# Designs tried in a protein design run: peptides against a protein of PDB entry 3C66. Part 48

Target 1, 189 residues: chain A of PDB entry 3C66
Amino acid sequence: KSWANLFEKNDFFFRYKFYLEITAYTRGSDEQHLKWSGLVESKVRLLVMKLEVLAGIKIAHPFTKPFESSYCCPTEDDYEMIQDKYGSHKTETALNALKLVTDENKEEESIKDAPKAYLSTMYIGLDFNIENKKEKVDIHIPCTEFVNLCRSFNEDYGDHKVFNLALRFVKGYDLPDEVFDENEKRPSK

## One batch from the design tools (peptide; made by RFdiffusion4, then SolubleMPNN)

Design b2_p14_2_s1 (from b2_p14_2, 7 letters changed)
Fold by OpenDDE base, seed 3:
Structure b2_p14_2_s1 (fold): chain B 189 residues (1-189), chain A 14 residues (1-14)
Amino acid sequence: as target 1 above (189 residues)
Amino acid sequence: ELIIEPEEIPAQSP
């Protein structure tokens, strides 16, 4: 990666106190995931536009690249656990109970034939324009509209056993480790 | 400071 790309990444995950994580989940084929995640990613700009018009939001800045991961996911319970634990530094250690699929191990017979959960995560940095410390910015409306937009695109995306979409509001100090390089220190509280 | 706690926004199915 160029120094410019490293600096842009580093600056992005330190620039904001708050982030919105958008994760597309697929328990199925890589082809199913590519279609689903590609759809979700294509709609993120519409969500950004809806966030930017909220009176309490000063900036909604999308990170340009998804984070991709995949796990061996033999059961529905494992798939629910992934959705519960992913996207927070506090909880992501629970994912260590699952086999992460890597370029090094993907060719192993036990991993090739295993059911997989695929994850694609997009990040939006949020800056709030709040004069009064107690104003709640309700991002629930635009986020719900976004989920409904993605899910309604194809009837197959209504199958929650295969396709899921989660939006998580996260503080910068609680971002997953995947967003930081090995030499980067996590933001302090 | 804005007290927005980290919250999972549940994907409400329509």
Scores: peptide ipSAE 0.029, ipTM 0.646, DockQ to the pose 0.458
Fold by OpenDDE base, seed 2:
Structure b2_p14_2_s1 (fold): chain B 189 residues (1-189), chain A 14 residues (1-14)
Amino acid sequence: as target 1 above (189 residues)
Amino acid sequence: ELIIEPEEIPAQSP
């Protein structure tokens, strides 16, 4: 069975109980974001390989397509809020206080020239080898190594005012709404 | 920033 059929959106966000979200943030130009997110995306395969060798991880399966969004982000506080609230269904409603940039509104004068935060999010579905013991799988090490790898690639990516990278461990029922189609029901707890 | 709370991966309740 080709790996390609596992990447159909329809089953991916229902297949796993746990996901690792990898979000590249950029408060700057679309060109800056394209370079940053493209770098992060290019390294996700290395993170997957590091996760797969952990004794407690049975499967680490990347979703192949990033989720892209952008917000009007006039302040640094707004950018911090985006980074805090994004990536969880419990908290994502706070982003409604910001103007989401869409194809319909991007040419509006108030949006076109406004400061923006760009987001690119990659997902890894996780299946754990949980035997009957409360075995804690520590994914912190490979995740930290991944962040350091991305941040160290270019000195400009050390500017946390512009470039950020977050990894979030999320349960399937708490995935952001963006991963589901309008007709799809969110996984239950 | 790593927002990995070391959540105890709850044992899959059946």
Scores: peptide ipSAE 0.037, ipTM 0.660, DockQ to the pose 0.057
Fold by OpenDDE base, seed 1:
Structure b2_p14_2_s1 (fold): chain B 189 residues (1-189), chain A 14 residues (1-14)
Amino acid sequence: as target 1 above (189 residues)
Amino acid sequence: ELIIEPEEIPAQSP
């Protein structure tokens, strides 16, 4: 199937049992985040190419649009919590303790001048070659290479207090709510 | 069931 047919959001998050989430985090300015997330996004195609050559991976298809969110993030502990809880339906409810920045509230003085964490998330749908019930597919190598590629681009990206990059393997039933429309039912286990 | 390792890849600094 050509990548061109994956532009329909509604089908992408139902097509695969497994997804790789790639999240760029920035606790800083919007400008810092735009540079960091833009770099990460520009490299996703290279990760896909490295995943596709693994014997256990039949298909690796990126969703072409990032998901963007931002939170008021007054402390380092809040930033660690965001990184721990984001990207899974099981844990994302913990983010409700933080103030989500929206188009409606972004101009409020309490939000405008607050420290923020910015998130940009890319998704890769994965289909596996299941010949044997006990096949292990190790994606650690290509994912580690990807992180190193992004982090090595600029020395400033070595500051984990500001810039973070996480890759999470997620089952379709445990995708964040952000990927589904209000009328869509989450995939069952 | 297919085992995929690891589930989470920590941000590694080079």
Scores: peptide ipSAE 0.042, ipTM 0.649, DockQ to the pose 0.654
Fold by OpenDDE base, seed 5:
Structure b2_p14_2_s1 (fold): chain B 189 residues (1-189), chain A 14 residues (1-14)
Amino acid sequence: as target 1 above (189 residues)
Amino acid sequence: ELIIEPEEIPAQSP
């Protein structure tokens, strides 16, 4: 079975206790986002490889598809709020204060011409070697290297007002609602 | 227990 066939959406977000979320943010044009997110996505495999070789990581499996969302983002504070609140079920409800851009509403004049924040999120399922209960797996190193790799690709990506990249370690029960189908129940604690 | 709490790994500002 190809790697792609092993991760039906429904199984992937239930398979692991831990996930690494990689979110590329763009407050700008869709074209800017496409370039930025495409770059980030293209590098995720390198992060996986770096994670897999860490002592204490047994498995690092990327989900095959990004999750895409966009919000009307009229202010920089809204953009900061998106970055703070996105990627956790505990906090994502704060995003309800923003207008989600959908295929149904994107052509509305109030949305069409509005400043937008675009989000592309990749997920990596993580399984840890539990042998030593005290082994802190320092994932910060490969994650920082990944961010630096993405940010250094083009000088324009140094503009944090436009381009952001966040990595979030999340427990399966705290995954965003977007990863589950309407009929799916999030993993229990 | 790998106490990896849900943590945003901040992009270290270069």
Scores: peptide ipSAE 0.038, ipTM 0.643, DockQ to the pose 0.451

Design b2_p14_2_s2 (from b2_p14_2, 7 letters changed)
Fold by OpenDDE base, seed 1:
Structure b2_p14_2_s2 (fold): chain B 189 residues (1-189), chain A 14 residues (1-14)
Amino acid sequence: as target 1 above (189 residues)
Amino acid sequence: ELIIVPEEIPAQSP
């Protein structure tokens, strides 16, 4: 299928006006996150298939690689803040209040033993077949079914204190900075 | 909290 060959990062985040972000969150161990995010990622293709058959969706193309990040997350309030602010350029600056875990700092004692929130984000580029400006595309059903599919896989994934899953519809100009290289200009409105 | 995508995406012309 033609979208499986969309390996070029640089064009993907410029090709579409609209994206669906799928973020798996874990406040716990790296092992817990690996299991949770791996499950979510394994199901993304099923969501794509459900989106492709909706009236008004012309194209639903997944980006093949997840974006990974982790933050020091000492409180539940910090974890809620991450889930609220992540995934939009407008709000992502609020995450600067948290310590981002990097390869350079991960061995620091203050970071190594700290509670962490792990994030894995998948992107789907969307192209709409809009003949009439008044047409609405409802993606709620396939998105809800996807969440239910992931959450129902294991009872442990029902614990919202540890495991979360968010789907966010974003415009290309409001994508997080993580999707662009330092030399790339963000799409304009 | 689950961030659910909007129920309806307004058709914005390209």
Scores: peptide ipSAE 0.062, ipTM 0.637, DockQ to the pose 0.085; fails the geometry check
Fold by OpenDDE base, seed 4:
Structure b2_p14_2_s2 (fold): chain B 189 residues (1-189), chain A 14 residues (1-14)
Amino acid sequence: as target 1 above (189 residues)
Amino acid sequence: ELIIVPEEIPAQSP
């Protein structure tokens, strides 16, 4: 099926048992984030191509719309916490300790000029061709290559205090709440 | 770099 047909379907986050989350993090300006996330997003297709050729992967389909979020991030510890807790329903509740930037609050004086962490998250739905339960699919290699590709693009992207990139393998039942509409029920285990 | 990729992808339960 053409990727185009997947984007038309509101069932993307119900279609797969497994997802790869690709999150670009920026603790800095919106401009810095736009450059960084835009770069990462532009390279996702290369990761998909590398995943698709793995013998254990039957399907690797990107969801083409990024999910955008930003938090007030006054400290490096907060930034580390965001990176640790984001991308899993099991852990995302810890982010409630931070101020989420919204369209409603972004103009508040306490938020407008606050240090922020910006997040852009891309999703890849994965279907595995595991005939034998004993076959391990190592997606670490293509994922590492992808991160290296993105980080090596500009020297500034080597600064982990500002720019981060995480790839997280998640199960459909553990996807963040952001991927579901208010009326959608999260997949069960 | 936070690459959380399990070395073992659990077999898709049918």
Scores: peptide ipSAE 0.057, ipTM 0.647, DockQ to the pose 0.085
Fold by OpenDDE base, seed 5:
Structure b2_p14_2_s2 (fold): chain B 189 residues (1-189), chain A 14 residues (1-14)
Amino acid sequence: as target 1 above (189 residues)
Amino acid sequence: ELIIVPEEIPAQSP
């Protein structure tokens, strides 16, 4: 089965105990976000390759599609809050204080002209080769290299007020609600 | 700000 056929949405987010979330953030225009997120997404395969060669990583499988969301983001503090709270079920409830932009509301005058934060999130399912419960896998290097690769691609992407990139390690039971369908039960601890 | 994943992923299953 081609790699694309292995990851139906439903199976992917139940298959692994651990995930790496890669979120591209943009506080700016949709065009800016499209360029930034598209760049990040285009580089995810390189991160996967770097993760796969780590002795402690048995499997690093990316999900094929990004998750996309956007929020009305009036302030820089709101943008920082989004970056802090997004990507974990434990913290994502804080995002309820912000107006989620949807296809249904995007044309509303109050939303249309509002400053927005755009999010595109890629997921990598991780399986570890753990011979000893004390073995640690350092993913800092490949993750840092990935961020540096994305940020250095264009000088504009150095502006942290506009463009951000976060990598978060999450457990399957702490994945954001966005990855599950309404009828899907979140993985148990 | 760059949110980097913890340097060390504990191999412990939840």
Scores: peptide ipSAE 0.075, ipTM 0.659, DockQ to the pose 0.072
Fold by OpenDDE base, seed 2:
Structure b2_p14_2_s2 (fold): chain B 189 residues (1-189), chain A 14 residues (1-14)
Amino acid sequence: as target 1 above (189 residues)
Amino acid sequence: ELIIVPEEIPAQSP
């Protein structure tokens, strides 16, 4: 099978037991988010290369398309809550307290001019080469280097009130609902 | 803020 077939959505989120989620957050304008998320997305390949050279990682395979979402985000506390709860099926239900922006509701007066948090999420599927049950793979270094690379690109990205970047290690059964089609069954534990 | 969860990957698959 060609490498291209590994980027098909239908197989990607079932192929791996483990995923690294990379989420760019913006509480601001759509234009601010487009610049920030575009930068983060452009650097994901560098993170993949750094992960692949770790002795415990057999494969680090990026999904090529970001997942996009936006919420009405009136307060800083709401923005902190989004960053805490997003990216895990266990916690994502807390986001139901916020108004999800959709194509159907985006023109409503209460939504159109409301403060928004924008999210762009990239996924990396991980396969590990672990011979001993006592072995651990530390991804802190490559992940920290990636965040520093993204944040140092422009001084504006140092404003944590507007721009944030999270990396979350997630098990396949705990992936957010957004990665599955309506007819797809979530992977079991 | 920088969020990395977790920093270490355990050897055991679920």
Scores: peptide ipSAE 0.066, ipTM 0.664, DockQ to the pose 0.072

Design b2_p14_2_s3 (from b2_p14_2, 7 letters changed)
Fold by OpenDDE base, seed 3:
Structure b2_p14_2_s3 (fold): chain B 189 residues (1-189), chain A 14 residues (1-14)
Amino acid sequence: as target 1 above (189 residues)
Amino acid sequence: ELIISPEEIPAQSP
C-alpha cells in the first residue's frame, strides 16, 4: 500500500497537534497564480527535508493536495487583510467582508472582471521530540531559506504587490474551517 | 498566532 493511501484526509488534520501552513498569494491573473503556486508547491518537499533534520522535529509530513481559494480583492488594503487574517480559525471570519469566488458565482459580471486574490495553501503536520520539549525548535532558518528559494526563482516574484508567500505555525484546534469536512468536528484544545 | 513570515519565525517551544 503506497504511503499516500494510508493517510485518509480525515486523519491528517487530527493526527498532529501542530501544523505549518504554506500559502502562496497572488493578486493578479489566474495564469500568474498558477505559475507562482506551482513553483511554491514544487519546493515544499525541500522544506520538509530541511525540517526533518532538525533535532526537535520527529516528523514533518506534507499533505499532498493544496487548498485553493480566491476572493474579490479591489484594493491593496484588502490584499493585506487577506494575508493577515487567512490561515487561522480565530481570524478567518474577517474574510467574510470579502466576496469569496465560487463555482456558482464566478460567471457573475461583478465577479468575473473584478480584481482577485488567489490563495494556494499547503499543510505540513509536525510531531516534535518529547525529550526536546524544553528546547526551542527554531524553524525560522529552513522557512526563510524556502521563501528565499521561491522568491529568487524569477525577478517578478519580488513584487509584493502581486506575489506573496507566508508560512504560519498553527495548532490543530486553530486550523481553518476549509480543512474539515462538514461532518467533522474541529479538534479540541 | 504566529504568522511565520520568514522575517519573524520565533523559535517555538513544542
Scores: peptide ipSAE 0.032, ipTM 0.654, DockQ to the pose 0.112; fails the geometry check
Fold by OpenDDE base, seed 2:
Structure b2_p14_2_s3 (fold): chain B 189 residues (1-189), chain A 14 residues (1-14)
Amino acid sequence: as target 1 above (189 residues)
Amino acid sequence: ELIISPEEIPAQSP
């Protein structure tokens, strides 16, 4: 069965117990976000390669499509809240305090010209080769190297008020709702 | 939930 069948959304978010989320954040223009997220996305393959060579990782499988969202983000505190709460089912309900930008509301006067935070999220499914429950796989090094690689690409990406990049290690049952179709049941613990 | 911020990537054990 070709690798192509593994990229079908249908089972990707049910296939793995663990996922690495890579989220590019931009509080600015859509153009700024497209450049930033496009850069991050272009480097994900390098992160996968670095993860795959770790003795404790059996599989690191990227999902090929980013998940895109945007929020009205009037304050820096709102932007920090988005970065703290996004990427986990346990915490994502806090984002309901913010106005999600949709195709239906994007032309509303209160939304159109409002400051926005843009999010692009890539997912990597992880299968660990842990024979002993005591073996810890440290993914910190490759993840840090990845962030440094992205941030160092352009001086503008050093502005944390505008551009952010977070990696989140999540369990399949704690994936954000966005990864599931309306008819799909979230994985159980 | 491990938000692996570049600054705070704690080595999370599975």
Scores: peptide ipSAE 0.032, ipTM 0.659, DockQ to the pose 0.110
Fold by OpenDDE base, seed 1:
Structure b2_p14_2_s3 (fold): chain B 189 residues (1-189), chain A 14 residues (1-14)
Amino acid sequence: as target 1 above (189 residues)
Amino acid sequence: ELIISPEEIPAQSP
């Protein structure tokens, strides 16, 4: 079945019990983020291929569009907080302490000249083929290889003060609010 | 950094 038919946003985030979130972070310029996120996004297909060959994974389907966000990020501690709290409904409320950059406010002088953290997030829906409750599917290997692949592409991407990459395994009921429309009810546990 | 929940991927109950 062509991944192309997964374009209906509304069904994708309800279809799976489990998701892998891939977030590229940049504390720097828009240009730096565009290069970094573009690289990460270009490699997601390789990660999917590595996940699909694992015996415990029945399906790994990428969502085709990234989710983009940016925050005013005046300190390194704020940047660490973003990386810790983003990507889970349980923790994302902590991000309300930061100024979200929007199309409406981006031209405000206080926001325009402020240091920013940029986020680009890709989602992979996962279906597991676990016959026995005791079989653990270890996705750490392909995920680590993916991170290493992205980080090794350019020496500049080794600077964790500027560039970060996180992979988060989440349950469908704990997906960030950004993936749902205002009228959509979050999946239950 | 890889933030994988240490929670055992529960067997998908059918």
Scores: peptide ipSAE 0.032, ipTM 0.660, DockQ to the pose 0.059
Fold by OpenDDE base, seed 5:
Structure b2_p14_2_s3 (fold): chain B 189 residues (1-189), chain A 14 residues (1-14)
Amino acid sequence: as target 1 above (189 residues)
Amino acid sequence: ELIISPEEIPAQSP
């Protein structure tokens, strides 16, 4: 069975206690985001490979599809807020202060021509081989290498005003609402 | 670049 067939959306976000979120952010054009997010997405498999070889990681399984979202983002402060608040159920409610761009509203004049932040998020489910509660698995190295790999691909991606990349470690109960269907109950603690 | 490293992954609560 292809690795891709193992992860129906509904099962993936319940299978693991821990997830790594990889979010590509773009405050700019859709074209800029498409290039940036496409690059990041193309490199996720390399991060997975680096995670899998860590002694403390039993499994690192990427979800097959990115989650796409965009917000009206009139200011740099709004863009910083998006990057700070996105990717955690505890904090994502702060994003309600921004206008989410949807298929229904994207053609509205107030939204169509507005500055936007685009988000593409990839998820990696993590299972750890922790024999002792005290063993820390340091994923910082492979994560940093991944970010550096993406950022160094093109000089334009060094512009943090436009392009950002964040990796967030989250617990299953703190996953963003976007990963669950309306009828799905969030994992409990 | 915001890398939020996992805090001490508390051992799986049973």
Scores: peptide ipSAE 0.037, ipTM 0.690, DockQ to the pose 0.081

Design b2_p14_2_s4 (from b2_p14_2, 7 letters changed)
Fold by OpenDDE base, seed 4:
Structure b2_p14_2_s4 (fold): chain B 189 residues (1-189), chain A 14 residues (1-14)
Amino acid sequence: as target 1 above (189 residues)
Amino acid sequence: ELIIEPERIPAQSP
């Protein structure tokens, strides 16, 4: 089956047991986020290439569409909380304490001019070569190199108060709800 | 069992 058929959302988040999430965070303007997330997204291919050459990784397949979300983020603590809790079904319920910005509410006066955190999340599906009952795969190096590559591109991206980038290894059953449609059932453990 | 390390990059500041 051609690569093209693997990019359909419906199959992607059920196809792999494991995923790497790449989230670009911006607490600032939409313009700042667009530049930052666009940079991160442009570099994902380089990360994939580095993951594919790891002995334990059989497949590293990127999902081509980013997931976009934004929250009202009045404080730095809220921004830290978003970065801590986002990207896992186990923890994402904590984000319910924040106002999610939607197309329906974005024009509300209380939301329109509020400080926001913007999130763009890319996903990489991972398949592993499990030859042995206990295998360790260290993804620290390629992931850290990726973070450094993105952050070093512009001096402004060194400001952790505004720009953040995190990668999270997640199991398919612990993917955020945003990756599934309302009619889709979350993968079981 | 497959162990992937680390689960998050960068590590959150403690």
Scores: peptide ipSAE 0.423, ipTM 0.883, DockQ to the pose 0.487
Fold by OpenDDE base, seed 5:
Structure b2_p14_2_s4 (fold): chain B 189 residues (1-189), chain A 14 residues (1-14)
Amino acid sequence: as target 1 above (189 residues)
Amino acid sequence: ELIIEPERIPAQSP
């Protein structure tokens, strides 16, 4: 049975206390983003394999579908703000200062030709072997290796003005609103 | 408490 068939979408974001978010950012064309995000997505399985062998990680389970969003991003400062604020419920409200591109507004002249930041986010649910109340798990190495692997694939992906990749460790109660349906209650602390 | 380090990769420039 494929891992994809084991969990209904509805249970994934409630199943784990901890998640690793992998976000590919592109300030450019939709075509550039498709290539970049597709590359990142194709490598997530390698990251999972590296996480599963870390001491203290019991399970690393990828969610099979990316979450896609795009914002009007007129400045480099806006792009930095997106990268800073995205991926946490505590900070995502700052993104309300930017115009979210939706299916309803994408054809508006003010949006259609505007500079955009595209985001594709993959999620990994994490379960830890907590033997002691004070366990430290260092994910720096496998995550950095993953970033380097993705960026080294093409010289163009070295342009941080266009292409970015960030991983964020989040608690289930601090997941972005995008992962929950309108009728779903956010996990409690 | 479980401590996962770092919380963000790459680290944001301060």
Scores: peptide ipSAE 0.428, ipTM 0.884, DockQ to the pose 0.467
Fold by OpenDDE base, seed 1:
Structure b2_p14_2_s4 (fold): chain B 189 residues (1-189), chain A 14 residues (1-14)
Amino acid sequence: as target 1 above (189 residues)
Amino acid sequence: ELIIEPERIPAQSP
């Protein structure tokens, strides 16, 4: 099946047991985030190519649309918490302690001028060759190379107080709520 | 069991 058929959300988040999440974080301006996330997104295809050639990976298919979110982020500790808790259903409820920025609230004076953390998340669906009962797949090298590739583009992206990039391996049942529609049932274990 | 390593990149600071 061509990647072209994955442009529709349809069953993408039900199709695979495993996903790789790629999240670009920015604690700064919307303009800073647009540049950073746009760079990261432009490189995802290179990561996919590196994953596809790993032993044990049968398929790596990107979901082509990013998921966007932003939070009021008054402290560095809040920014660290976002990076720790985001991207997993089991932990994302901790983010309820922060004010999510929405289209309905973004013009409120308490939100409009507040420090913000911006998040852009890309997803890769993974299918594995199950040949043996104990299969180990090491994704450290291609993922680290990807992070280094993105951060090396501009010296400003070395500032971890502003710009961050994390990849997370997630099981389909532990995907964030953002990937499902209100009427969709989360995959079971 | 399928083991994928690591679960997060970069590793979280302890």
Scores: peptide ipSAE 0.422, ipTM 0.883, DockQ to the pose 0.472
Fold by OpenDDE base, seed 3:
Structure b2_p14_2_s4 (fold): chain B 189 residues (1-189), chain A 14 residues (1-14)
Amino acid sequence: as target 1 above (189 residues)
Amino acid sequence: ELIIEPERIPAQSP
């Protein structure tokens, strides 16, 4: 990765106090995941447009690159656990119970032929117009519309055993470790 | 404090 890409990444994940994570999950083939995640990624701009018009949202800026990971996922319970635990620093340590697929291990027979869960995560940095310290912003509608838009594109994407899509609102100090470099300190609370 | 709801979409069934 170029220093420019690291700097852009680092600046982005320190720039905002709040983020919306968009994760496409696939328990299936790499080809299935590429199609699914590519679709989701192609629609993120539409979600941004819907977020920008919400009362209380000042800025919604997408990060341009997805974060990609894959795990050996032998069971449906493991797949549910990934969807529950991924996307928060508080909970992501539970994923250490699963075998992360890496470039170094992907050719191992035990990993090569294993069922996998693929993850692609997009981030949106959020800035809010907080005049009063107690403002409530409801993101349910635009996020649900986004999920429905992606799921309705192909009938196959209705299979929750294979394809999933979740959005998570996360504070900057609770972002996953993947967004920071080893030498970077997490944002303070 | 800013309250954003919901924190997760779709909501996980409890």
Scores: peptide ipSAE 0.434, ipTM 0.886, DockQ to the pose 0.462

